# Designs tried in a protein design run: peptides against a protein of PDB entry 6TME. Part 64

Target 1, 324 residues: chain A of PDB entry 6TME
Amino acid sequence: NRLKRAYIALQAWKKAFYSDPFNTAANWVGPDVCSYKGVFCAPALDDPSVLVVAGIDLNHADIAGYLPPELGLLTDVALFHVNSNRFCGVIPKSLSKLTLMYEFDVSNNRFVGPFPTVALSWPSLKFLDIRYNDFEGKLPPEIFDKDLDAIFLNNNRFESTIPETIGKSTASVVTFAHNKFSGCIPKTIGQMKNLNEIVFIGNNLSGCLPNEIGSLNNVTVFDASSNGFVGSLPSTLSGLANVEQMDFSYNKFTGFVTDNICKLPKLSNFTFSYNFFNGEAQSCVPGSSQEKQFDDTSNCLQNRPNQKSAKECLPVVSRPVDCS
Target 2, 324 residues: chain A of PDB entry 6TME as posed
Amino acid sequence: NRLKRAYIALQAWKKAFYSDPFNTAANWVGPDVCSYKGVFCAPALDDPSVLVVAGIDLNHADIFGYLPPELGLLTDVALFHVNSNRFCGVIPKSLSKLTLMYEFDVSNNRFVGPFPTVALSWPSLKFLDIRYNDFEGKLPPEIFDKDLDAIFLNNNRFESTIPETIGKSTASVVTFAHNKFSGCIPKTIGQMKNLNEIVFIGNNLSGCLPNEIGSLNNVTVFDASSNGFVGSLPSTLSGLANVEQMDFSYNKFTGFVTDNICKLPKLSNFTFSYNFFNGEAQSCVPGSSQEKQFDDTSNCLQNRPNQKSAKECLPVVSRPVDCS

## One batch from the design tools (peptide; made by RFdiffusion4, then SolubleMPNN)

Design b1_p12_4_s3 (from b1_p12_4, 4 letters changed)
Fold by OpenDDE base, seed 3:
Structure b1_p12_4_s3 (fold): chain B 324 residues (1-324), chain A 12 residues (1-12)
Amino acid sequence: as target 1 above (324 residues)
Amino acid sequence: SVGEALNEILSS
């Protein structure tokens, strides 16, 4: 009996709670699991006359505990949302049995260990949110082979390079922010055909921006701030016809910020502060437009306020990195 | 930054 298995799983999970400040699991008593707070039943896909546990929503419950292996008995779960808790440990490998998993949100918890590769085993997964945890190590390249709509990885401990497979991703939103990623942005990034928002903020990324970024014609948000990028901005950025928010601040960029970038048709905010740019077009000057907001603070621009000293600029500007 | 703001909004 599917509900019996669910009962075993949920009771095991209740036992794995160290703290339940809101008494969320107070009614987790007896065999009627469909009445449990945060547990949602639906007709089974293979037999509509049978009720199964199809969803878990324990968002914002501040529960401390761990995910026990018995959760693998919840084989009918398609929606698993447990964000904003204090769950710790690792994601159980037994969750591989949850073959209907569609949305998996474990964000804002205390999970540790490597990337939860069990997520890669779910054939129907569309939404993956593991942000605000302590996941570490390399990002598996296979994550981008999945047909995901959104990939939230920000605020973890991931390191190494961004996989070249990123170009295969069909995700509209991808966040890498506040990790320890290093190396260059892969040139394959331009192949992300459905990309709307991508965030690289606060990593150890370096090198030149790939020209292929200009192929991201559907991107509305592009944030590469707080990294170690060098060289000039690619001229191909003029291809970002739908970009609204763009941030290159807190890098080591050099060269000239061109009209072709600052005159992008949908551009609302463009921040390129805290770099080593030595020139900008008039269209890039803050206050030059009522419709666009620019920030050119702390560069090497002549006749602009709040710029770096000549002493800071000269060593970098005199030795520009050639990205050609 | 845009990224931080986005993360805050999406995490709420």
Scores: peptide ipSAE 0.009, ipTM 0.527, DockQ to the pose 0.225
Fold by OpenDDE base, seed 1:
Structure b1_p12_4_s3 (fold): chain B 324 residues (1-324), chain A 12 residues (1-12)
Amino acid sequence: as target 1 above (324 residues)
Amino acid sequence: SVGEALNEILSS
């Protein structure tokens, strides 16, 4: 009996709660699991006459505890939302049995360990949110082989390089922000045909930006701030026909910020502050447009306020990195 | 930053 299995799973989970400040699981008593707070039942896909647990929503419950392996008994769950809790430990490998998993949100918890590779086992997964945890180690390259709409990885402890398989991703939104990723952005990034928003903020990324970024014609948000990028901005950035928000601040960029970038047709905000740019087109000057916001603070620009000193600029500007 | 703003919006 599917509901009996669900009962076992949910009772095991209740026992795994260390704290339930809102008494969310107070009514988790008895075999009628479909009445449990945060548990949602629906007709089974294989038999509409059978009621199954199809969804879990414990968002914002501030529950402390862990995910017991018995959760693998929830084989009909397609929606698993438990964000903004204090769950700790690892994601159980037993969740591989949840073959209908469609949306998995464990964001804003205390999960640790490597990337939860069990997420890769779900054939129908479309939404993966593991941000604001303590996941660590390398990203499995296979994550980008999945047909995900969104991939939220930000605010974790991930390290190593971004897999080259990123170009295979069909996601519209990908966040890498606030991790420990290193190395270059893969050139394959330009192959992300459905990409609308990508965030690299606050990593240890370095090297030159790949020219292939300019192929991201659907991108509306591109944030590469707070990294170690070097060289000039690729001239191919003129191809970002739909970019609205762009941030390259807090890097080590050099060279000239061109009209072709600052005059992008949909550009609303362009921040390139805290770099070593030694020139900018008039169209890039803050206040030059009523429709666009620019920040050129703390560069090596002449005749602009709040720039770096010559002493700070000269060693860097005189030794430009050739990205060609 | 754009990324921070995005995270705030998406986390709410």
Scores: peptide ipSAE 0.010, ipTM 0.537, DockQ to the pose 0.202
Fold by OpenDDE base, seed 4:
Structure b1_p12_4_s3 (fold): chain B 324 residues (1-324), chain A 12 residues (1-12)
Amino acid sequence: as target 1 above (324 residues)
Amino acid sequence: SVGEALNEILSS
């Protein structure tokens, strides 16, 4: 039966633990898997008279170990939360059998290898959190074809470009931060109809910001800091009617920071420090507003404190990148 | 940075 399969899976997993500091699996004994710490049962969707393992929550258990292939026997699991552990290795391909997977959180672990493509096989997946691991390689374009509400990829070793399929994403929150992504932000970004928060911080992204960013009407947080972006800020950024937090710091931007950006109606914090901007509107000056916070530090601005030297500025400012 | 703050919030 289903619980017998679950028992086999959970016992195999217990055997795969190298360390269980909080003795989380101490009660993982006997056939009554529904009593196991961190194991949650519910009536099966196809037969309410049958009890199945529907969820796993081992968050913050500091367990060291790996995910054995026998976890594929947990075919009724919809919620899998094992963040803040020390699990290592790869995500088993056998998890493809977990066709009800709805939320998958393996964040804050020691997983390695390529993107866990098994996540793409789950038709009902809504939440994917793989941040704070050691996943590497390319991000599969198909990730954004999924009807995900949130995609957390930050603090990994992903490289290559951000897929153009990003525009297909229905996610409200997407994090790319602290990876090794390169290339330009795809122009298709403007098609992300449900986007509220997007974070690109600390990658190797470059080129001009696409004008299509201005189409992100629902975005409240936009952080593109600590990259290699060049050129002027798109004038279309004036379309970010709901942006509250915006960060372009630590890039290679040039040009003039305009009133249209600094006067965005919901803007609370706008950081454009550590660039090569050579002008800013009065509305962009730190202290010009009680409602808005600005940081213009370490640019090429005249008559402002803490700016780059002329020697640092001239080579960059004199060779502006044309993004048109 | 905004991104760092967001990560802290979302990780809690």
Scores: peptide ipSAE 0.010, ipTM 0.524, DockQ to the pose 0.199
Fold by OpenDDE base, seed 5:
Structure b1_p12_4_s3 (fold): chain B 324 residues (1-324), chain A 12 residues (1-12)
Amino acid sequence: as target 1 above (324 residues)
Amino acid sequence: SVGEALNEILSS
């Protein structure tokens, strides 16, 4: 019965393929779905004597098509990996029936529509990768209520603010890069107790960086480049005891880059180029350390190469944003 | 950027 449902689902999916360049579904014939390329069976959790479809791996198959609603019949699937295809349309709501979903990777496809809220229905989801798609609209706050290890949202069309619920996230890796997020980084960010890597690259984020960033003791990568951030770098960044890679480039930051930031104990690379910083500590100067790499290019620094002109600097530097 | 490099690593 369970494999019969899987057969129906998989045949419906095969029918939904517009192009299968590698003939991945060529062997998707007959009732023995466990022999299908990219289909993986395992003993059912509720009955070890029953074989069920537990995983799908169609990564890098370059398949064009869509996900039909019949995929909801794959109720035993815990791993769903269809990375790097050309699937289009929306994620079917019928996937809510896949209550065992543990890893969901639909990255590098052509999915559209709002955030796939069906992902929020999966109680055991640990890995969510929807990057490199065309998902749009608001990020639902509830995403950060999920006990996810990783949240990959980058390279989509998400808009609006980052939810304040971000502080509830237990994820070690979160990517917001290359979306249309706007507003400030929520102050609750400092509550992300397991965060190791976070990237905000290439959004429309603005305002001052929250002081609470300095509470991210476990963060090793912090990239806020290519946004509209203003003001000075928070002095609390000196608390980033484990940060190795930090990028604030291509913003509108002003003020002084302090010694306390540049002397962070694990800091390997610190890029603060393409801002309006008007001073830096000696420890921030590129070449000042053999262990650390700095980039201070295109700021308003005196006696440094490759800086902005006075004409560009004066209007901004003379009107620093007060983040207090 | 560092973030882009991270994405490459994590996508492999």
Scores: peptide ipSAE 0.010, ipTM 0.537, DockQ to the pose 0.191

Design b1_p12_4_s4 (from b1_p12_4, 4 letters changed)
Fold by OpenDDE base, seed 3:
Structure b1_p12_4_s4 (fold): chain B 324 residues (1-324), chain A 12 residues (1-12)
Amino acid sequence: as target 1 above (324 residues)
Amino acid sequence: SVGKALNEILSS
């Protein structure tokens, strides 16, 4: 019996709670699991006359505990949302049995260990949110082979390079922010056909920006701030016809910020502060437009306020990195 | 930052 298995799983989970400040699991008593707070039943896909546990929503419950292996008995769960809790440990491998998993949100918890590769085993997964945890190690390249709508990885401990497979992703939103990623942005990034928003903030990324970024014609948000990028901005950025928010601040960029970038038709905010740019077009000057907001602070620009000293600029500007 | 704002908006 599916509900009996669910009962076993949910009771095991209740036992794995160290703290339940809001008494969320107080009514988790007895065999009627469909009445449990945060548990949602629906007719089974294979037999509409049978009720199964199809969803879990324990968002914002501040529950401390761990995910026990018995959760693998919840084989009918398609929606698993447990964000904003204090769950710790690792994601159980037994969750591989949840073959209907569609949305998996474990964000804002205390999970540790490597990337939860069990997520890669779910054939129907569309939404993956593991942000604000302590996941570590390499990002598996296979994550981008999945047909995901959104991939939230930010605020973890991921390291190594961003996989070249990123170009295969069909996700509209991808966040890498506040990890320990290093190396260059892969040139394959331009192949992300559905990309609307991508965030690289606060990593150890370096090298030149790939020209292929200009192929992201549907991107509305591109944030590469707080990294170690060098060289000039690619001229191909003029291809970002729909970009609204663009941030290259806190890098080591050099060269000239061109009209072709600053005159992008949908551009609302363009921040290129805290770099080593030595020139900008008039269209890039803060205050030059009512519709666009620019920040050129702390560069090597002549006749602009709040720039770096000559002492800081000269060593970098005199030895520009050639990205060609 | 844009990333932080995005996270706040999308987290519900």
Scores: peptide ipSAE 0.010, ipTM 0.598, DockQ to the pose 0.182
Fold by OpenDDE base, seed 2:
Structure b1_p12_4_s4 (fold): chain B 324 residues (1-324), chain A 12 residues (1-12)
Amino acid sequence: as target 1 above (324 residues)
Amino acid sequence: SVGKALNEILSS
């Protein structure tokens, strides 16, 4: 019965393939779905004597096609990995029936439409990778209510602000990079107790960095480069005891880069180039340490090479944004 | 990546 439903689903999916350059689905013939390439069976959780389709792995198959609604018949699937294909269209809402979903990877495809809200319906989801697609619109705030270990959203078309619910996230890795997010980083960010890596690269984020970033004691990678952030770096950044990689380049920051930041104990690389900083501590100067790498290029620093002209600096430096 | 290989998960 359960394998019969799986057969219907998989045959519908095969029919939805426009191109299968590696002939991945060539053996998708007959009722023995457990022998299908990329299909993995396991004993059912509710009855170990029953064999069910528990996983799909079609990674790197370069398959062109779409996900048909019949995939909702794969009700026992906990692992769904279909990255690096050419699947298009939307994620079917019928996947809400896959209540055992644990890992969902549809990255590096051609999916479109809004955020796949069906992912929010999965109670046991731990891994969500939707990066390198064409998803658009607002990020649902409920995504951060999920007990996810990793959230990969980068390289999409998401817009609007980052939800305040971000502070509820238990994820160790979160990527927002290369979207169209705008507004400020929420102050609730400091509540992300398990955060190790967060990337904001290449968005339209603005305003002052919240002081609460300094509460991210476990963060090893913090990249806020290529945005529109203003003001001084928060003094609370001295609290980032485990940060190794920090990038604030290509923003509109002003003020003084302090010793307390540049002397962070685990700091390996600190890039603050292409801003409007008007001073830096000696410990921030590139070449001042053999253990740390700094880049202060294209700021408003005195007696440093490769800085902005006075004409470019004066209008910004003379009107510093007060973040207090 | 936090994700594990499918075969490793199913074999555990």
Scores: peptide ipSAE 0.022, ipTM 0.662, DockQ to the pose 0.047
Fold by OpenDDE base, seed 5:
Structure b1_p12_4_s4 (fold): chain B 324 residues (1-324), chain A 12 residues (1-12)
Amino acid sequence: as target 1 above (324 residues)
Amino acid sequence: SVGKALNEILSS
């Protein structure tokens, strides 16, 4: 019965393929779905004597098509990986029936519509990768209520603010890069107790960086480049004891880049180029350390190469944003 | 680091 449902689902999916360049579904014939390329069976959790479809891996198949609602019949699937295809349309609501979903990777496709809220219905979801799609609209706050290890949202069309619920996230890796997020980084960010890597690259984020960033003791990568951030770097950044890669480039930061930031113990690369910083500690100067790499290009620094002109600097530097 | 690699992927 369970495999019969799987058969129906998989045949419906095959029918939904517009192009299968590698003939991935060529062997998707007959009732033996466990022999299908990219289909993986395992003993059912509730009955080890019953074989069920537990996983789908169609990564890199370059398949064009859509996800039909019949995929909801794959109720035993825990792993769903269809990375790097050309699937379009929306993620079917019927996938809510896949209550065992553990890893969901639909990255690098052509999915559209709002955030696939069906992902929020999966109680055991640990990995969510929806990057490199065309998802749009608001990020639901509830995403950060999920006990996810990783949240990949980058390269989509998400807009509006980052939810304040971000502080509830237990994810070690979160990517917001290359979306249309706006507003400030929530102060609750400092509550992300397991965060190792966070990327905000290439959004419309603005305002001052929250002081609470300095509470991210486990963060190794912090990239806020290519946004509209203003003001000075928070002095609390000196608390980033484990940061290795830090990028604030291509913003509108002003003020002085302090010694306390540049001397962070694990700091390997610190890029603060293309801002309006008007001073830096000696420890921040590129070449000042053999262990650390700095980039201070295109700021308002005196006696440094490749800086902005006085004409560009003066209007901004003379009107620093007070983040206090 | 994984993060660096990720950033490289994002920048490519």
Scores: peptide ipSAE 0.018, ipTM 0.585, DockQ to the pose 0.553
Fold by OpenDDE base, seed 4:
Structure b1_p12_4_s4 (fold): chain B 324 residues (1-324), chain A 12 residues (1-12)
Amino acid sequence: as target 1 above (324 residues)
Amino acid sequence: SVGKALNEILSS
């Protein structure tokens, strides 16, 4: 039966633990898997008279180990939360059998290898959190074809370009931060109809910001700091009617920071420090507003403190990148 | 960073 399969899976997993500091699996004994710490049962969707393992929550258990292939026997699991552990290895392909997977959180672990493509096989997946691991390689374009509410990829070793399929995403939150992504932000970004927060911090992204960013009417957080972006800020950024937090710091931007950007109606914090901007509107000056915080440090601005030297500025400012 | 902050919020 289903619980017998679950028992086999959970016992195999217990055997795959190298360390269980909090003795989380101490009670993982016997056939009553529904009593196991961190194991949650519910009536099966196809037969309410049958009890099945529907969820796993081992968050913050500091367990060292790996995910054995026998976990594929947990075919009724919809919620899999194992963040803040020390699990290593790869995500088993056998998890493709978990067709009810709805939320998958393996963040804050030590997983390695390529993107866990098994996640793409789950038709009902809504939440994917794989951040703070050691996943590497290319991000599969198909990730954004999924009807995900949130996509957390930050603090990994992903490289290559951000797929153009990003525009298909219905996610409200997407994090790319602290990877090795390169290339330009796809122009299709403007098609992300439900986007509230997007974070590109600390990658190797470059080129001009696409004008289509201005179409992100629902975005409240836009952070593109610590990259290699060039050119002027798109004038279309004036369309970010709901942006509250905006960060373009630590790039290679040039040009003039305009009133239209600094006067965005919901803007609370706008950081454009450590660039090569050669002008800013009065509305962009730190201290100009009680409601808004600005940082213009380390640019090429005249009559402002803590700016780059002329020697540093001239080579860049004199050769502006045309993004048109 | 925002990413870290989000992680802290959602991991609790």
Scores: peptide ipSAE 0.016, ipTM 0.635, DockQ to the pose 0.167

